# Designs tried in a protein design run: peptides against a protein of PDB entry 3HUF. Part 140

Target 1, 320 residues: chain A of PDB entry 3HUF
Amino acid sequence: MWIIEAEGDILKGKSRILFPGTYIVGRNVSDDSSHIQVISKSISKRHARFTILTPSEKDYFTGGPCEFEVKDLDTKFGTKVNEKVVGQNGDSYKEKDLKIQLGKCPFTINAYWRSMCIQFDNPEMLSQWASNLNLLGIPTGLRDSDATTHFVMNRQAGSSITVGTMYAFLKKTVIIDDSYLQYLSTVKESVIEDASLMPDALECFKNIIKNNDQFPSSPEDCINSLEGFSCAMLNTSSESHHLLELLGLRISTFMSLGDIDKELISKTDFVVLNNAVYDSEKISFPEGIFCLTIEQLWKIIIERNSRELISKEIERLKYA

## One batch from the design tools (peptide; made by RFdiffusion4, then SolubleMPNN)

Design b2_p20_6_s1
Fold by OpenDDE base, seed 3:
Structure b2_p20_6_s1 (fold): chain B 320 residues (1-320), chain A 20 residues (1-20)
Amino acid sequence: as target 1 above (320 residues)
Amino acid sequence: DEEKLEEEIEKFEEEQEKEE
C-alpha cells in the first residue's frame, strides 16, 4: 500500500494510506476518500492529482508498488517528483519512494510503498477476496512468490494443514485467516486519517499458531532439523521441494515409483509421497524403503525429538 | 541556514498573499 507523510505540519503530522483511486491534492480541499488537504501558503487551492492504480499480476511476483500517477493541475510553480518537474500530461511512477514537491513549498510529501502481497492456498478463497484486496492496493495470487508477505490459511476444522501452509510457515510468511481479511475490509475509512490504524497481521498470526497444535513454536525449530538425512520425492509441486529443502534434506527426484532403483534406495533414507500416490501405491512400495506422506513427515518434524523418531522408523523398515 | 530559508519562505508567502 502507498503511505504518505510530509515534512513539517503540511499534512498535520499524520501519515495516510492511499488506496487505489484518484485524489485531489491542495490547500483548499477537505480530507476525504478522494482529497488530500495540504496546509501551506505556497500550495495552490487545487494543486495536483494523484492517481493510484490497482495492482497488476506482475506486482504479485515482484512486490512492486501500484503505479502512482501525478498530474499538476496547471499551477504557477508546478509539481516535482524526485526533483524532476512533472510533465504537462502527468507522469507515472513505479519507484517505491517518491518525494513530491508542490510548487515552492519547502516541505515535501514523502510517499513510500509498504509491501503487502497475499498468497491464497485455494482458488475459492482467492475468488472471494481478490477484488476487495486489490481495491486496497494489495496484490493477490495462488502461486508461490518471493514477494509474498502474507499467506491465507483456510480454517477447516479438523483438517491437517496443507503443504502450502507448512511452506509459508517455514518461509516466515505471516499466516493469516478469514478473520484478518474481514478486518482489513473494514478499516478503509478509518485509515484515511491515520495509517497506523492498519491492523497488525502479526497478532492474527500469533493467535493462529497458539491455537493450532499443528504448528511448531517457531520456523527455526524446523528449519534444518533433518540436516544429514536424504529423501526421494516424486517430481510434483515446487512448494513440496522447497519445503523439504528448508528442512535441510538432500533431495532426489523421480517421476514414478518404478524409477526407484537399488542405487537410489542405497542413498535415500526415506521416500516422500503425496497422499494420492501413497494411498494408491501402498501395496507396491519398494522393499527396504520407508515411504511417508508430507503430512506424516510434518507430524514427525513438529516433535522435539524429530530426528530420533525418523531414525527409528528408517531402522524399523530397513531391517524388517 | 534553516532560518534564512524560513525567512525567504515567509517573505515569499507575504508576496503571494498580496498578488491573490
Scores: peptide ipSAE 0.024, ipTM 0.611, DockQ to the pose 0.243
Fold by OpenDDE base, seed 2:
Structure b2_p20_6_s1 (fold): chain B 320 residues (1-320), chain A 20 residues (1-20)
Amino acid sequence: as target 1 above (320 residues)
Amino acid sequence: DEEKLEEEIEKFEEEQEKEE
C-alpha cells in the first residue's frame, strides 16, 4: 500500500494510506476518499491529481508498488517528483519512495510503499477475496513467491493443515485467516486519515498458532530439525520439496514407486509420499524402507523429540 | 491432493489471463 506523510504541518501531521483510485490534491479541497488537502500558501487550490493503479500480476511476484501517476493541474509553478518536473501529460512512477513537491512549497509530500502481498492456499478463497484486496492495493495470488508477506489459511475445523500452510509457517510468512480479511475490508474508510489504524496481522497469527495444536511454538523449532537424514520423494509439488529442504533433509527425487531400487534404499532413511499414493500403494511398499506422508512427517516434526521418534521408526524397519 | 491443487492453480491462472 502507498502511505503519504509530509514535512512540516502541510498534511496536519497525519499519515494517510492511498488505496488505488484518483485523488485531487490542493489547498482548497476537503479530505475524503478522493481528495487530499495540503495546507500551504504556495500550493494551488487544485494543484495535482494522484492516480494509484490496482496491482499487476507482476507486482505479486516482485513485491513492487502499485503504479503511482502524478499530473499537474496546469499550475503556475508546476509539480516535481524526486526533483524532476512532472510532464504536461503527467508521469507514472514505480519507485518505492517518492518526494512530491507542489509548486514552491518548501515542504515535500513523502510517499512510500509498504509491502503487503497475500498468498492464498486455494483458488476458491482467492476468487472470493482477490478483487477486494486489489482495491486495497494488495497483490494476491496462489503460487509461492519471495514477495509474499501473508498467507491465508482456510478455516476447516478439525482438518489437518495443508503442505502450503506448513511451508508458509516455516518460511516465516504471517499466516492469516478469513476473519482478518473481513476485518481488513471493514477498516478501509477508517485508515484514510490515519495509517496507524491498519489492523495488526500478527495478533491474528498468534491466535491461529495458539488455538491450533498442529503448529509448533516457532518455525525455528522445525527448521533443520532433521539435518543429517536423507529422504526420497515423488516429483509432485515444488512446495513439498522446499518444505523438506527447510527441515534440513537431503532429498532424492523419483518418478514412480517402481524406481525405488536397492541403491536408493541404501542411501535413504525414509520415503515421503503424497496421501493418494500412500493410501493406494500401502501393500506394495518396498521392504526395509520407512514410508510416510508429509502430514505424518509433520506430526513427528512438531514433537520436541522429533529426531528420536524418526530414528526409532527407521530402526524398527531395518531390523524387521 | 497436491497434484490436484497444482492443476486447479494452473487453471485459475489461465482463466485470469483471459479476463485481462
Scores: peptide ipSAE 0.007, ipTM 0.345, DockQ to the pose 0.008
Fold by OpenDDE base, seed 4:
Structure b2_p20_6_s1 (fold): chain B 320 residues (1-320), chain A 20 residues (1-20)
Amino acid sequence: as target 1 above (320 residues)
Amino acid sequence: DEEKLEEEIEKFEEEQEKEE
């Protein structure tokens, strides 16, 4: 989201979130959803127009800002952004930091991009929330991204957490729920005066972890917890691979269960499968190797003695 | 020093307002 603050008292000492939309900036406007009052005698009654675009698909992957357009409203002294005079037709900016000078005002408006990028685990939830979140200037998507700051878990009552949720947890993404999204949707009016009134997602995250026994106490308890073990996985998803890497596993990939030869078995402690393959192919599993699902692995990983549990299971099946 | 800066800013702003 874009946040503006200013040196001196030209913004009344307040920080403000700018959502996608158009704003008239000037001395003789009243603060509302489309106006920004700036208090300085050197600023025109109507000085500039700010236009913030909705996030692009690219912004979801890059964590880049919503496009920020600035137009001078034919003022005597013009408008500058990052020490450059704004052109007559206006200019567009994709920099994360904008120093906006209105006329000859000695104080500048500082606009900065606070990165917030929400990944959804469920396409149905994305479809419900994407439009509203985009109108807040929040990029949204389904695929993993290095720019992701928040993750909306799929809340199916009584189901195991998804691989996406497991991975989001281990990579220290802030896991949020629909209650947080609902709260975000209501904040539009209150944040006009104070950007600090944005809800703390970390409180939501802490509550999710505390109230769900499928989460360990911290990601640190699981990261590298299986260092020294080797697994093989079917080449299915990048998220599953990255999850296993974060556990400290040495990973070998195979294309089919038939590719699991004696050489692979000799170098591998266990095989990780998805639920569909595990359920369909259980009868065709190679003898002498431990096969489990990611969800079964996760149930072991969340235990304090995960290394001992997995070692016992490997030993049981190697001698079986 | 802060008071002098405010006075200089105020004078500057008053000069700019006369030019609008």
Scores: peptide ipSAE 0.025, ipTM 0.623, DockQ to the pose 0.170
Fold by OpenDDE base, seed 1:
Structure b2_p20_6_s1 (fold): chain B 320 residues (1-320), chain A 20 residues (1-20)
Amino acid sequence: as target 1 above (320 residues)
Amino acid sequence: DEEKLEEEIEKFEEEQEKEE
């Protein structure tokens, strides 16, 4: 989201969130969803137009800002952005920090991009929320991205957390739920005057973790917890691979259980399977190797003695 | 404080219009 602040009290000492949309900026406009009052004698009654575009698909992967367009409204002294005069037709900016000078005002409006990118675990939830979130200037998607700041957990009461949720937790993404998205949608009007009224996702996250025994106390409790162990990974998602890497595992990837020979068994501590392969191949597991699902692995990892637990299971099956 | 600032702005515009 774009946030604006200004020096010299020209914004009344308040920070404002700018959602996608068009804003008339000037001295004699009233603050609302389409106007920004700027109080300075050197600023025109109607001085500039700011236009913030909705996020692009690329912005979800890059964490780049919504495009910020500035047009001078034919003022005597013009408008500058980052010390450069805005062209007659307006200019578009993709920088994360903009210093906007209106006319001869000695104080600048400072616009900065607060990164917020929401990943969804479910296409149906994305379809439900994407339009509303895009209107808040929040990029949304399903795929893993280094730019993701938040992850929407699908709450099915009594279900195990998904691999996506596990990975989101370990990569230190803020996990949120549908209740937070609903709350976020309601504050759009209230944050116009005060950007500090933006709901804290960390409170929602803390409540999710506190109320769900499937989460460890922190990501740090699990990161590199299995350092020194080796696994073979069969028919898992990219997120599953990254999850296992964050656990500190050495990973070998295979296409089928038939690719696991005696040499590989000698170098591998356990095999990680998806649920479908685990259920179908239970009878055909290689002898002398521990096979488990990622969900079964997660249940071990969240325990304080995870290394001892996994070592015991490896020993039990290696000598059976 | 907002009304005072508007009055100061209005006075300044009136002064600038007199200098043009």
Scores: peptide ipSAE 0.025, ipTM 0.595, DockQ to the pose 0.124; fails the geometry check

Design b2_p20_6_s2
Fold by OpenDDE base, seed 5:
Structure b2_p20_6_s2 (fold): chain B 320 residues (1-320), chain A 20 residues (1-20)
Amino acid sequence: as target 1 above (320 residues)
Amino acid sequence: KEKEEEEEIKKFEEEELKEE
């Protein structure tokens, strides 16, 4: 989201969130959802127009800012952004930091981008929330991204956590739920005057982890917990591969169970399968190898003695 | 130059205040 602040009380000593939309900036406007009052030296009644675009799909993957357009409203003293005069037709900016000077005002309006990108685990939840979150200037998507700051877990009571949720946790993203999204939607009016009223996602995250026994106490308890072990994985998802890498596993990939030869078995401690393959092909598993799902692996790695547990299962099934 | 700019700003502010 874009945040503006300024010195010299020209913004009444307050920080303001700018959501996607159009703002008229000037001395004789009243602060509201589409106006920013600035009272200072040389400022016109209607001085500039700020236009913030909704996030693009690219912004979700890069964590880049919503495009910020500035137009001078044919003022006597003009408008500058980053010490450059704004062009007659207006200019568009993708920088994360903007110093906006209105006329000969001795103080600048500082606009800065606070990165927030929300990944959804469920396409139905994305469909429900994406429009509202985009109107807050928050990029949203389903795919994994290094720019993601938050991950929405679907609260289906009694469901196992997904691979996406497991991976989000190990990546140290802030896991949130629908209750946080609801709360985030309610603050839109209050944050116009005070950007500090933005809800803390870390409290929501702490409550999710505390109330769900499917999570370890920290990502650090699981990261590299299986260092020294080797697995073979069916080429299913990027998230699954990255999850196993974060566990410290050496990973070999295969395309079908028929590709698991004696050489691969000799170098592999266990095979990781998706649920569909695991359930359909249980009878056709290669002899002398331990096969499990990611969800079964997760149940082992969240235990304090995960290395002992996995070793015991390997011994039990490799020599059977 | 600075004094002329200050006088121009002052004149502008006086004109803007009269239209309020």
Scores: peptide ipSAE 0.306, ipTM 0.860, DockQ to the pose 0.830
Fold by OpenDDE base, seed 4:
Structure b2_p20_6_s2 (fold): chain B 320 residues (1-320), chain A 20 residues (1-20)
Amino acid sequence: as target 1 above (320 residues)
Amino acid sequence: KEKEEEEEIKKFEEEELKEE
């Protein structure tokens, strides 16, 4: 989200969130959802127009800011952004930090991008929330992104957490739920005057972990917990691969169960499968190696003695 | 220059305030 602040009380000493939309900035406007009052030297009644675009798909993957357009409203003293005069037709900016100078005001409006990108684990939830979150200037998507700051877990009551949720947790992404999204949807009016009134997602995250026994106490308890072990996985998802890497596993990939030869078995401690393949192909599993699902692996890795548990299973099935 | 700019700013502010 874009946040503006300024020195010299020109913004009344307050930080303000700018959501996607159009803002008239000037001396003779009332602070509201579409106006920013600035009282200082050389400021025109209507001085500038700020237009913040909704996030693009690219912004979700890059963590880039919503496009910020600035237009001078034919003022006597003009408008500058990052020491450059704004062109007659206005200019658009994708920098994360903007120093906006209105006329000969001795103080600049500092606009900065607070990175917030929400990944959804569920396409139905994305479909429900994406429009509202985009109107808050929050990029949203389903796919893994290095720019992801928050993750909405799929809440199916009584089901195991998804691979996406497991991976988000190990990546130290802030896991959130629908309650946090509901709160975000209501803050639009209250945060106009104070950007600090944004809800703390960390409290939501702490509550999710505390109330769900499928999470370990910390990501650090699981990261590299299986260092020294080797697995093979079916080339199904990048998230599954990255999850296993974060566990410290050496990973071999195969395209089909038929590609699991004696050489691969000799170098591999276990095979990781998705649920669909595990259930459908259970009868065709290679001898001399054990296969497990990511969810079965997760149940082991959240235990304090995960290494001992895995070692016992490997030994049991090498001699079976 | 600074004094001329200050006088210009002052004149501008006086003109902008008179149209209210």
Scores: peptide ipSAE 0.310, ipTM 0.862, DockQ to the pose 0.816
Fold by OpenDDE base, seed 2:
Structure b2_p20_6_s2 (fold): chain B 320 residues (1-320), chain A 20 residues (1-20)
Amino acid sequence: as target 1 above (320 residues)
Amino acid sequence: KEKEEEEEIKKFEEEELKEE
């Protein structure tokens, strides 16, 4: 989201969020959802137009700002952005920091980008919320991205957490739910005047973790907890692979259960399977190999003695 | 130059403060 602030009480000492939309900036406008009053030296009645675009698909992957357009409204003293005069037709900016000077005002309006990028685990939830969140200047998507700051967990009471949720937790994204998204929607108008009124996602996250026994106390309790073990994994999802890497596992990939030969067995402590393969092929598992799902592995990892539990299961099957 | 610019700004502000 774009936030503006200014020195010299130009913005009445308030930090303001600029959501996607158009704003008229000048001396003789009233502060509202589409106007920014600025009373200072040489500022025209209607001085500039700011236009913030909605996020692009590229912005979801880069964490880049919504495009910021500035147009001077044919003023006597002009408008500058980052010490450069705004062109006659207006200019567009993708920098994360903008210093906007209106005419000969002794103070600048400082615009800065606060990154918020929301990944969804569920496509139905994305379809429901994406439009509203984009209108807040928040990029949204399903695919993993290094730019993601938040992850939406679907509220299914009594269901196991998904691999996406497990991975989001370990990579230290803020896990949120539909209650936080609803809260964001209700405060939209109030946060326009004061950026400090933006709801704290960390409270929502703490409540999710506290109320669900399927989460460990911290990501640090699980990261590298299985260092020194090796696994073989069916080549399924990138998220599953990255999850196992964050556990400190050495990973070998295979394409089918038929590719599990004596050589792979000799180098592997256990095999990780998806639920569909585990349920269908359970009777045909190779002898002397510990096979489990990611969800079964997660249940072991959240225990305080995870390394001992894994070792006991490996030993039990080697001597069977 | 600075005085002339200040007088020009002052004149502009006086014109902008006139409610039509």
Scores: peptide ipSAE 0.309, ipTM 0.860, DockQ to the pose 0.656
Fold by OpenDDE base, seed 3:
Structure b2_p20_6_s2 (fold): chain B 320 residues (1-320), chain A 20 residues (1-20)
Amino acid sequence: as target 1 above (320 residues)
Amino acid sequence: KEKEEEEEIKKFEEEELKEE
């Protein structure tokens, strides 16, 4: 989201969120959803127009800002952005920091991009929330992104957390739920006056962890917890691979269970399978190898003695 | 230069205030 602030009380000492939309900036406008009052030296009644675009698909992957257009409204003293005079037709900016000078105002409006990118694990939830979140200037998507700041957990009572949720947690992404999204949707008007009124996702995250025994206390409890072990997995999911890497595992990939030869077995402590393959192929597992699902592995790694548990299970099957 | 600019700004503000 774009946030503006300024020195010299020209914004009444408050920070303001600018959502996607158009804003008229000037001396003789009233602060509302589409106007920003600025009273200072040389500022025209209607001085500039700010236009913030909705997020692009690219913004979800890059964590880049919504495009910020500035247009001078044919003012006597002009408008500058980053010390450059705004062109006659307006200019568009993709920088994360903008210093906007209205005329000869001794103070600049500082616009900065607060990165927020929300990943969804469920396409139905994305479909439900994407439009509203995009209108807040929040990029949304399903695929893994290094720019992801928040991850929406689907609250299905009694189900195990998904691989996506596990990975998001280990990546130190803020896990949120539908309750937080609902809260975000309601604050749009209140944050016009004070950007600090934006709800803190960390409180939601703390509550999710506290109320769900499937989460360890911190990502640090699991990161590199299986260092020194080796696994093999099906080359199916990037998130699954990255999850296992974050556990400190040495990973070998295979395309089918038939590709698991004696050489692979000799260097592999266990095989990680998805639920579908585990359930269908359990009769055909290679001899002398421990096979488990990611969900079964997760249940082990959240335990304090995860290394001992894994070692015992490997030994049990190696000598069986 | 600074004095001329200040006078120009002052004149502008006086003109803007008269139209209110």
Scores: peptide ipSAE 0.309, ipTM 0.862, DockQ to the pose 0.844

